# Ledger of designs, part 309: peptides against a protein of PDB entry 4GMN

Target 1, 375 residues: chain A of PDB entry 4GMN
Amino acid sequence: RYANITLLALVTLASIGTDFQETLVKGNQGSRESPISAADEEWNGFDDADGDAMDVDQKSSSGEDQEEDYEEIDVKEDDEDDDDDSITSEMQADMERVVGADGTDDGDLEDLPTLRELIQTAVPQLIRLSNLPIDSDESLTIQSHALSALNNISWTISCLEFANGENANIHNAWYPTAKKIWRKTILPILEADSADLKLATQVTSLAWAVARVLHGETPTDGNPHRKFISLYHSSKQQAGGNSNSIEEPEDPFQGLGVKCIGVVGSLAHDPAPIEVNREVGVFLVTLLRQSNNVPPAEIVEALNQLFDIYGDEELACDKEVFWKDGFLKHLEEFLPKMRTLTKGIDKRTQPELRTRADEALLNLGRFVQYKKKHA

## One batch from the design tools (peptide; made by RFdiffusion4, then SolubleMPNN)

Design b2_p29_4_s2 (from b2_p29_4, 21 letters changed)
Fold by OpenDDE base, seed 4:
Order: structure tokens, then sequence, then C-alpha cells
Structure b2_p29_4_s2 (fold): chain B 375 residues (1-375), chain A 29 residues (1-29)
């Protein structure tokens, strides 16, 4: 009984997070003539006139809710739909306000009561649930659902525009909570060094969503970037050995490798410690050098992260890492390989991967040209 | 046991905060 109520509440939270994300995506599509595909933004470099940081709008692929065949817990359908619809309707109304409101700097969520309750009330409980000692399959299930709910909420918030002080009230409310998720949920799970690839994928997805908002302000305690790099390498070693390949997700961008790259890329942004930036930058450039053995989606993500990290020439990482460690040469040498890789992707069977690879190739050409002009 | 009591406490607090107390009542019938 209590387990089922817990699971239901966690599923409802995860659903709310997903519906909120879909509403964000639909709202943003209504305001912009083209859906912001992560890659429709032509990388123009840092132009001194338009001090817009390279917001490479990373399209959060809607997590395919793995329809894990939730065994139809014969929960009487009738009472769940009404309460979920009501909360979803309130969240939709909050989202319409977020998309329509000039960002109030007040840090107050008075006008966003549902989002306030998610951040201030629900998330602190989810953090607690995700940190419970795993002593049973029930505890593991609760942790998984708590992580899923945290993931969906965090992804949804990470899809909000925060550039130029937009949504500053939401950012200011989320920022301390995001740091709490990182320190209380993500770090302890990463420190437990579990061989559970499902748990590792969930925590890495959550870490990416959180790091997409915190960037280089993500807590560097215990060098989490090295843990994600280690996880990346460990995941590749396991896939090569036993024929119980966790079915590679149908979406190549939902893979643990892509998620690890996304996390470490986000962690390496300014004002990250230069040594963290260097270790991540070297990791990403090394993937490009080894591209013959790297999935195309991971190459696309690694390129996008390199553009975002090193797009601004005024940042300390440009001089101290990009130029000092000779990254431009590696990117230039990768251009012909990227052209070959991109052309090798079948447009019929993998249209999204092909599109994102074509865009990453275009942006790589522009980025190399930009950096050569600003050398 | 202690972890299960913390779970139950967290869930009850969450259900109270989201107005989901009715859902617990319907499952007790």
Amino acid sequence: as target 1 above (375 residues)
Amino acid sequence: DAAREEIRKAVREYQRQLGLEQLEASRKE
C-alpha cells in the first residue's frame, strides 16, 4: 500500500515534469517560426556587437519515457486522471506565464505557484527519497522514480531561457535547489560507484539537466568531471564484453556516452576551474581523434560542447586551454573525418542523427574559420 | 525499517503538499 502510493506520487511527479516539458517545447515553437532544434542555430562565433553567449539550444530530446511495461497496477483509473489533469492544467497556465512574461528579477515565484511548489516542496522530498539506503527492490524502485521525477523537473527547467536575465526569478529559485540536487543526490550516487548502468544512466541524465543550468558554477568538490569521464570509459568496456548489451536506446542521443559528454561539457564552462576545463577539453578532443571507434551521436555532442565551452575568446579558458593546448589544430584535422562520418549516416534510417551531424559539421567549419580569424 | 518510515513520512508530506490526500483515502476503502 504505502509503496504503491509512493510510486504513484513519484510517477505523477515524473508525468507532471514531462507534460511541463512538452508544454515548454510547444510554447517555444509557438513564439518562434521554427522549432528551436538544438542545431538550427547557426554558430556565428562570439560577435562583440551581440554579446550573446553561444546558447546552442540543446534540444532535450524528450526522454522517451521508457514505457517500462508498468505492469498495469490496477489502480482505479478514474481518480488519478482528474487530479493529474488539474495539476497539469495549472502547470500549463504557469508555462504560459513563463513564455509570456518579461522576466521579473524579483526571485519570487508568486505568479508561478505550481512551479514554486515543485521547486520548494516536491524537489526537497525527491532529494530525500533518492538518498534513502537501498535495502530492498522497493527502495531501489523508489530511488529510480525519484531520480526520474528529479530528471524531468530539472530538464524542464533547463529548457527555459536564462540568457540576458530572462526568467531570472525561476533561475534564482532553482539555482540553490539545483546545487542541492548535485550535492545531495548526484554526488552520493556517483561516490557509491555502483555497477548498475540503469542507475548510472539516470544519475547522469539528471546531472546533465542540472549542469545545463549551473554550468561552471556546478560544485567541483570531489572532481565529478573525472567520475563522469571514468563512467564514460567503463560503459564502453561493458558494451564490448557481454552480449547483454543494454539495448542501445533507439534514440542515439539518449545513450549514456552522450549524457556523460553533455555533463562534462556543461561542467567545463566558465567559471569552472581551468584544470577542470582542461581535463574535459582534452577528453572531448581525444574523442574526436579516436572518432573511428566513437558513436556519431557522441561526436556530435562532443563538438557542440567544444563550441559552447570555447566559443567566447574573452574567457580565460580560450587562452589558457584552447590556444595553449593547441585545440584548433585537432579541430581542423577532424574536419575531413567529420565530413566522412556525416556522409556515412543514412538519412533514411537515422534522419535526426544525420541532420544534427550535418549541422555540427557546418558549425565545425565555421568555428575553425572563426578561431583562425581571431588567432 | 527506519528507511521505510522515512519513505512513508516523505510520501505523506508530499501527498499533503500536493493535495493528494484523497488518493490515499480511496485506496484504504
Scores: peptide ipSAE 0.000, ipTM 0.360, DockQ to the pose 0.017
Fold by OpenDDE base, seed 5:
Structure b2_p29_4_s2 (fold): chain B 375 residues (1-375), chain A 29 residues (1-29)
Amino acid sequence: as target 1 above (375 residues)
Amino acid sequence: DAAREEIRKAVREYQRQLGLEQLEASRKE
């Protein structure tokens, strides 16, 4: 009973995060006429297909009142409060650096009560639920639904523009919470080194959503970029070994490989340590060099990450990584391969992948020309 | 400058669209 109520609450939170995205997207589009048509398909609920109606034969057996002593799980408040205060102090010090001296008000979400409740009330509970000890299939199900709800909320927020001080109130409210999701949910799951590909996919999706806001300000503790690079390689080995195709997700951009690239790309932005940027940049350029064995969607994502990371010539990574490690040559040598790859995608069977590949090819040509002028 | 800003805009728009797709997929799971 309680598990079903918790699951229903988590599904409801995931749905609210979703409906809130559609509302935010429609709100931002109301100022710009481009119809993102994705809004109109009604949420066809979970097909309860395997409702094997176990006929609970109401045999009224008068069995004795075993008072199951609900041992109060004395959640020992273990003295990990010192680490929470340390994290909060670092978050405050980082916020004080990001909040420039213009006395624009505390991240006041008064005008956004639903988003406020999602960030301030729901997310802290979802973090706790994602960190429960996994001792049963029920606890694993709760963790999965908590991760799904966190993912939906985090993706919704990551779709907002924060450049030039846009949505600064939302950014300021989300930033400490995003760091908390990273430290308390993402890192512990990555450190557990689980062979569960479903859990790995969920945590990687969440990590990408969080890292799309935090970028190079994402905590670098334990070198998470290397864990995601390792996960990328491990996922390729498992997919190659089982002739039972793990059903490649119908959407090529939902693959674990794409998600891993998106995370590590986001982690490599300034002000990330130059060593982190280099390792990620070398990984991404290596994918382009090995493109004959890499799915087209992963190539598209790797290109977009490279454009974002190295699009700024004023950043330290441009001089110390892009130019120093000779990335321009690899991008220029990849340009004819990308033309061939893009032309090989059928517009009828894979229209989205083809559109994204055509865009990435156009941007690659422009990027190479830009870098050659600024050499 | 102008070419840099055009690339940045295209990358941001791509990432925004992909973020929507990721969330739509997470609704179906």
Scores: peptide ipSAE 0.009, ipTM 0.363, DockQ to the pose 0.845
Fold by OpenDDE base, seed 2:
Structure b2_p29_4_s2 (fold): chain B 375 residues (1-375), chain A 29 residues (1-29)
Amino acid sequence: as target 1 above (375 residues)
Amino acid sequence: DAAREEIRKAVREYQRQLGLEQLEASRKE
């Protein structure tokens, strides 16, 4: 009886986190700016004020127009009139009242009572539930649902902009809780070295969401980056052996390999120790060198992480790792391979993977040019 | 059943409030 109530509460909290993310995405779609997934930020380099926009004359080599007459499959969008999209006039009047409160720099969520209760009341209970002794299938189920709820909440918060002091009140309220999730939930599960790939995937997804906010301020105790690199390699070895292929997720970006890359990439940002940054950077560059045996989605994620980590030339990691370890040469040598890889992705069967690969290819070209100019 | 529906209603209301609070926070910046 209590277990069923606990499970219902956990499913409820997980649903809250998901619908909150969906509401953020819908709200951003109403503004003309596409929801910039962290992948969709066109890497512009560092704004040197004297950037003469070099018209990169896209010499479109007019490859011959093979007019393959693709028949327009008229996909009838069934207009399901889901009438529920109307922001009620009461909701709009509540919005106008909240717009007038000065952003108090104190991590006080006075104006965000629902988010406050989520962070201060719900998340500490989820952390407790994720750390229960595993003594039954019921305790495993509770842990899995607690991790799911923590994941959805953490992902939703990680989709907020915190650059330039944006959402500072939310960041300041979340930051100590994120560190607590890391130390109390993520590290103990990683240290248990469980052969459970489902649990490993859940904890890695949560770790990525937490690390997307904490970046290089993520606690380095016990070298978690090495544990995720080890998990990456172990996941590749297991996929080759057992015919119980955990069905590769329909979304290639939901794979354990991508999640491991996302975690270690996020952990390597400034102010991460240079040794951590180096080990991660070498891992990511090694994936590019071995790209023939690496899924395209993992290559896309590894590129994006490399751009984010080494995009700023003022950071110690640029001089001490990027230039010192000769990463530019490896990125430049990878450009032709990335073009071939991207062109090999079928737009019909994998449209998202193709789009993100085209973007990562564009950004790789720009990044290599930028780094050559600033050498 | 009634208790599940009350929970689902409270959840939907909580989700709506969270989503609004965030859309409002992101528009103040």
Scores: peptide ipSAE 0.017, ipTM 0.460, DockQ to the pose 0.022
Fold by OpenDDE base, seed 3:
Structure b2_p29_4_s2 (fold): chain B 375 residues (1-375), chain A 29 residues (1-29)
Amino acid sequence: as target 1 above (375 residues)
Amino acid sequence: DAAREEIRKAVREYQRQLGLEQLEASRKE
């Protein structure tokens, strides 16, 4: 009885977190502005004040466009108005405020009561439930559901813009809670060194969501980046041996490898210690060098992380890591491999992976050109 | 036993704080 009530409450919290994410996604798609996935943003470089728009003279090689008659599959949008009665009017109002909030106001979630209750009331309970001693299958199930709920809430919050002081009230409310999730949930699970790949995947997903907000301000105690790099390598060694059905997630971007890359990339941002940045940067560049044995989605994520980490030339990591360790050469040498990799992805079977690979290839070209101008 | 009692306490406190007692009542009808 009590276990079922606990599980139901945790499933409900995980649902609320998902519904928030989906509504933020729909809201941001309606407003052409902030791309929800930092991965879907075309890397425009840093605005050099000298507005020499790189006229990439796309010499249109006139390949004969075979008009493949794209039969308009009239996807009847069955507007199944599944009135998912899960979204309360208060949650909807909070989400509309978050999407519209040019919120300059420091720290008060008075105008966001549902989000306030999630951060201040729900998340502290989820942290307790995720940090309970595992002594039974029931406690393991509760931990898994608590991690799922924490993941969905943390991902939803990580999809908000916090750049340039946007959503500062939410950021300021979330930041101490995110650090608490890291210290009380993520680190203890990572230090337990469990062979449970499901638990490792859940904690890594949560770690990525938390690190997408905390970036280089994520607590470096115990060198967690090395734990995630180790987990990445361990996951690859296990996948090569046991045909145990860890069903590779149908979505290539939901893989443990991608999640590990996303975590360590996020951890390497300024103001991360230069040694953490270096170890992560070397790891990411090494993936590109070994790209023949790396899934395309992991290459896309590794590229995006490299652009985000090393985009700003004013950061200490640009001089002390990017230039000093010769990363530009490795990126330039990777360009022809990336073109081959991207062209090898079938648009019909893997449309999202192809789109994100085309974008990452474009951004890689731009990034290499940018860095060559600023050498 | 102690862990189950802590879980039960945390869940009861959560249910009380978020009004989920109403959600449990609605599922018993």
Scores: peptide ipSAE 0.005, ipTM 0.370, DockQ to the pose 0.018

Design b2_p29_4_s3 (from b2_p29_4, 18 letters changed)
Fold by OpenDDE base, seed 1:
Structure b2_p29_4_s3 (fold): chain B 375 residues (1-375), chain A 29 residues (1-29)
Amino acid sequence: as target 1 above (375 residues)
Amino acid sequence: SKALEEIKKSVREYQLELGKLQLESSRQS
């Protein structure tokens, strides 16, 4: 009885987080068709006002006018005024409050009572449930559902803009809770070193979502970056041997390898310790050097992480890691390989992967040019 | 039962705040 109630609660919390992610994806689709992860923003290097617009010669290949007669399907305007006024006046008033609330930087979430209740009441219970002793199939099921709910909540929050003090109230409320998820849920499961790839994938997904908000302020205790690098390598060794297809996720960006890269990349941002940054940077650059044996989605993620980590020349990691360890040469040598890799992706079968690879290739060219100018 | 109703309430309220955060993000773009 209690187990079924707990499972229903956990499934419900996981469903909310999925609905959240899908809904953020749909909201971003209004401006650009793909939910561009924050990493898919065109890496505009610093505002060097020298607008040398490279004239991309649009050779207008005059492909012939096949006037395919699109028959005007006269879709009758059935004016069914179903005024489903289901946007209650309370919902609209609460939306106007969130837009109109002056920057009370207090993490009180007064205007966001449900996000507040989720962070303050639900997440602490999910952390507790994820830390139950595993002594039965029921406890494993509870842990898996608690991790799924934490993942979905954390991913949703990680899709909010926090740059320039945006959503500061949400950031300030989430930040201590994110650190608690890391220390109480993620680290203990990573320390248990279970051979369960499903559990490892769930924890790695959660770790990425948490690290996308905490970045270099993610607790470095026990060198978690090395555990995710080890997990990356272990996942590759298992995929090559046992034809027990853990069904490669239909989405190439949902793979354990991509998630490991996303976690370690996020952990390496300033103010991470320079040695953590170096170990991650060397790992990412090594993936590019070994690109013939690396899935395209992992290359895209590794590039985006490298741009984000080393985009700012004022950071200590630029001088102490990027320049000192000669990363520019490896990125420049990778450009022709990236062009070949990107062109090898079929736009019909893998449109998203192709788009993200085209963007990462463009950004790689710009990044290499930028770093050469600032050498 | 109470905890499940509270969770279901928090769920509905969450879907509401979701809609708000989306509409904010869409107004800043």
Scores: peptide ipSAE 0.019, ipTM 0.536, DockQ to the pose 0.024
Fold by OpenDDE base, seed 4:
Order: sequence, then structure tokens, then C-alpha cells
Structure b2_p29_4_s3 (fold): chain B 375 residues (1-375), chain A 29 residues (1-29)
Amino acid sequence: as target 1 above (375 residues)
Amino acid sequence: SKALEEIKKSVREYQLELGKLQLESSRQS
């Protein structure tokens, strides 16, 4: 009974997180196409397969044939298009304010009551539920749903612009909560060293969403970047050995490899420790060197992360890592390979992958040209 | 929202039950 109420609450929170994201996507259609594609994880509904049909022996009591004249209640189909607008008018009004708000610095969400309640009330409970002792399949299910809800909320918030002090109120409210998710949900799961690839994928998705806001301010305790790099390599070894078709997600950008790259890339941004930046930078550049054996989506993500990490020449990582470790040479040598890779993607079967690869190729050419002028 | 209040209620009910179960477990040990 209580598990069902908890599951329903978690499913509802995950739905609310998705609805917020969809609303932000719709609201942002008036400005630049930020690639929002990472959060259309279709909620694969609970397959009600194991409903053991309890044979309720309905004893056929021979009740008499009262021909109750069913008066044809002309149920006027009032086509009340109950547009089951799962988005409440309050949620919609919060999203309209988020899209339009010149954020004041106070971290106050007085004007965003639904978002405030999600961050301050719901997320702390989801963190608790995701960090319960796992002692049953039911507790695993609760953890999975809590991670899904945290993922959807965290992804939605990570799609907001925080540059130049935009949405500073939301950023300031989210930032301590994001650090709490990292320390109390992500790190403990990563430390449990579970062979569960589903759980690893969920926690890595959540870690990416959180790290997209925290960047180099993500807690470096226990070297989490190395755990995600190890997870990347382990996932590749498992895919090569056991033909247990973990169905590669239909979206190439939803793959665990892409998620691992996104996390470690985000962790490597300034003000990350230079050693963390170096280890991640070397990992990313190594993927480009080994590109013949790397999925195109992972190459696209690795390139984008490299551009974001090393785009600013004033950062310590530019001098101490990018130039010192000779990354420009590797990027330049990769240009012809990227052209071949991008041309090999069928526009008809993989239009998104092709578009993102064409963009990454264009950006790589620009980036190499930029760095050559600043050499 | 009504959904958020239902969630808050469900979470509160679940916390009360976890609190009871923890109290019961602490009495059996």
C-alpha cells in the first residue's frame, strides 16, 4: 500500500518534471534552438505483466432477471476536450515567468511558487528516497523512480540560461540543492560499485544534469571524473562481450557513453582543479584519436565539451593543459576524420545525429582556426 | 497546484509510516 502511494508520488513528480521541461521547450521556441534533445527519455510505463490473476471465484448467485429498462441516458458527449493539460495553470505561469524573468540576485523564488516547492520540498524527499537501503525489488523500484524524478527536474533546471546573471534567483536556489543531490545521491550510488548498468545510466544522466549547472564547482571529493571515465570504459567492454542487447537507446545521444562524456566534460570546466581538467581533456582527446571505434554521437559530445572547456584563452586550463599537452595538433589531425565521419551519417535515417555532427564539424574548423591565431 | 498538494500529502503520509516502521524496528531490537 505505502509503496504504491510512494511510487504514484514519484511517477507524478517525474511527470511534473517532464511537463516543466516541455513547457520550457515550447516557451524557448521563440529564441535559439538550444539542443533540448537530451531529456526526451520516454517514460517506459510500468509493464503490468506480472498481475497474477487472483481467481476471484465469483460465486454465480442466480439473481433474477430484472429487466431494468436502461433509459438511454443521452450522455451528451460534451466534448469537453479535457485537454488533460497535466500542466497546471500555476506551473504554466511559473514557466512563463522563468522564460521572461530578469533574475534578481536574492535566490528568492517568491514569484515561482511551484518551482520553489519542487526545489525546497520535493527534491529533498527524492534525495532521501534515492538513498534508502536497497533490500527488495520494491526498494530498487523506488530508487529508480526517485532518480527519474530527480533527473527530470535537474534536466529542466539545467536548460535555463545562467550566464551573465540570468535566472540568478533560480540558480542561487538550485545550487545548494544540486550540491546536495551530488553528495547524497550521485556519489553514494557511484561508490556502491554496482554492476547494474540501468542504475549506472540513471545516475549518470542525473550527474550530467547536475554537472551542467555546477560545472567546475561540482565537488571533486573522491575524483568522480575517474569513476565516470571508468564507467565509460566498463560499458564498452560489456557491450563487446555479452550480446545481452541492452537495446542501444534509439537516440544515439541518450547512450551511457554520451552521458559519461557530458558529465566529465562538465566537471572539467573552470574552476575545476587543473589535474581534473587534464585527465578529462586527455580522455576526450583520446576518444578523437580512437574515433574509428567510437560512436559518432560520443564524438559530437566530446567535441562540444572540448570547445566549452578550452574556448576561453584567459583560463588556466588553456595554457596549462590545452597548449602544454598539445591538444591543437590532435584536433587539427582529427578534422579530416570528422569530415569523413559526418559524411558517413545518413541524413535520412539519422537526421539529428547528422545535423549535430555537421555543426560539430563546423565548430571544430572554427575552433582550430581560432586557436591557430592565438598560438 | 492540486498535484503538488497530493504529492506533499503522499510524501507526508509516507514519512509518517517510515517513522512508525522505524519506531517498531527500534522496539523489536
Scores: peptide ipSAE 0.019, ipTM 0.486, DockQ to the pose 0.016
Fold by OpenDDE base, seed 3:
Structure b2_p29_4_s3 (fold): chain B 375 residues (1-375), chain A 29 residues (1-29)
Amino acid sequence: as target 1 above (375 residues)
Amino acid sequence: SKALEEIKKSVREYQLELGKLQLESSRQS
């Protein structure tokens, strides 16, 4: 009984998170050309493939035609406008305010009541549920749904612009909660060293969403970047052996490899420790060097992360890592490979991957020319 | 929909049960 109520609550919170994300994506498409890479985290609903069609043998019991004279109850068609808009008017009003708001410096969400309740009331409960002892299939299901709900909420918030003090109220409210998700949900699951690739994928998605807001201020305790790099390599070793079990997501950008790259890239931003930045930067540059065996989507993500990490020459990582470890040479040597890779992507079968690869190729050319002028 | 009302009710019941469990845990400390 309690588990069913818990599961239903978790599915609802995950749905609310998705509805918020869709609303933000629709709102942002109207104003700024910033490619919010919608990580279209299609919540792959559980295929209830175990819809055993119990052939309920509809015995056509020929019940006799009792012409019961149903009096015409003149049910006034109250035009209940079945505006089955899954988005509550309060959620829509919050999203309209988020898209239009010059962020106040105060972490006060008085004007964003739905978002406030998600951050202050829902997320702390989801963190608790994600930390239940795993002693049954029921506790594992609860953890999975709690991670899904945390993921959708965290991704939605990570799609907001926080640069230049935009949405500072939301950032300030989310930041302590994001650190709590990291320390209480993500780190314990990563430390358990589970062979469960489904759980690893869920925690990595959540880690990316959280790290996209915290960047280099993400807690470095226990060297989480090394765990995600290890997970990346482990996932590649497993995929090479047993092609049967993990359906590669239809979206190339939803792969565990892309998610691992996104997490470690985000963790390497300033003010990350220079050694963390170096280890991540070397990992990303090594993917480019080994690009013949790396999926195109992972190459696109690795390039974007490298541009974001090393785009600012005033940062300590530019001198101490980018120049010192000779990354420019590797990027320049990768340019002709990236041109070949991008041209090899069919625009008809993989239009998004081709578009993002064309952009990453353009940016790589610009980035190499920028760094050559500042050499 | 009727399903969404049952969901909202289940969320409220869940919050109420969690609140009780927290109050019980705080009384045993």
Scores: peptide ipSAE 0.021, ipTM 0.482, DockQ to the pose 0.016
Fold by OpenDDE base, seed 2:
Structure b2_p29_4_s3 (fold): chain B 375 residues (1-375), chain A 29 residues (1-29)
Amino acid sequence: as target 1 above (375 residues)
Amino acid sequence: SKALEEIKKSVREYQLELGKLQLESSRQS
């Protein structure tokens, strides 16, 4: 009885987090920048105040346009009745009230009562439920649903902008809770060294969502980056074996490998210890060197993480890791391989992966040019 | 039933709150 009520509450909390992600994605669909495409921000470099617009002389290498005969595939527009859940006039009036509140920099969520209750009341219960002793299939189910709810809430919050002090009230309210999720849920599950790849995927997804907000301020106790690197390698060894093919997710970016890269990349940001940054940076650059045996989505994620970690030349990791360990040479040597990899992705069967690979290739070119100018 | 409706109401209120915060973030950039 209590378990069914708990499961219903957990499914409801998980649906809340999903509906939030969808609302965030739909709110951002009006602006081309999906929060998943926040990594698709064209890496423009740091604006040096010298406004010399690099006229990229597009030397049109005359590639012979083979006129591939575009057979007009008559895409029947199935009129999915988009039930335009019209923003009610009451919702719009409540929107105008929130825009007018000077966001006090205090971690006070007075104006966000539902977010406050999720962070202060729901998440602590989800942490407790994720830490139950696993003694039954029911306790395992409760843990899985608690992790799913924590994942959806944490991912939703991780899609908010926190740069330049934006959403500081939410950040300040979330930050201590995110650290509790890390220390109480993520680390104990990682330390249990379970052979359950489903549980490992759930905890890694949650770890990525949490680490996308905490970055280098994520607790380094027990070297979690090494555990995720180990999990990455273990997942590749198991996928090559005859064991139950966890169906590779239809979305290549939902794979355990991508999630491991996203976690360790996020953990390596400033102010992470330089040794943590180095171990992660060497791992990511090693994936590029071994790219012939690495899924394209993992290469895209590894590139984006490398741009984000080493974009800022003022950071200690630029001098002590990027330049000292010769990462620029490896990135430059990878450019022709990335062009070949990207061109090898079929636009018809994997349109998203192709788009993200084209963007990562463009950003790699820009990043290499920037780092060469600042060498 | 009432608790689930209150949760679903709180969900919708919270979706509104986050949709607002995103629209504000996208206007300040």
Scores: peptide ipSAE 0.019, ipTM 0.521, DockQ to the pose 0.024; fails the geometry check

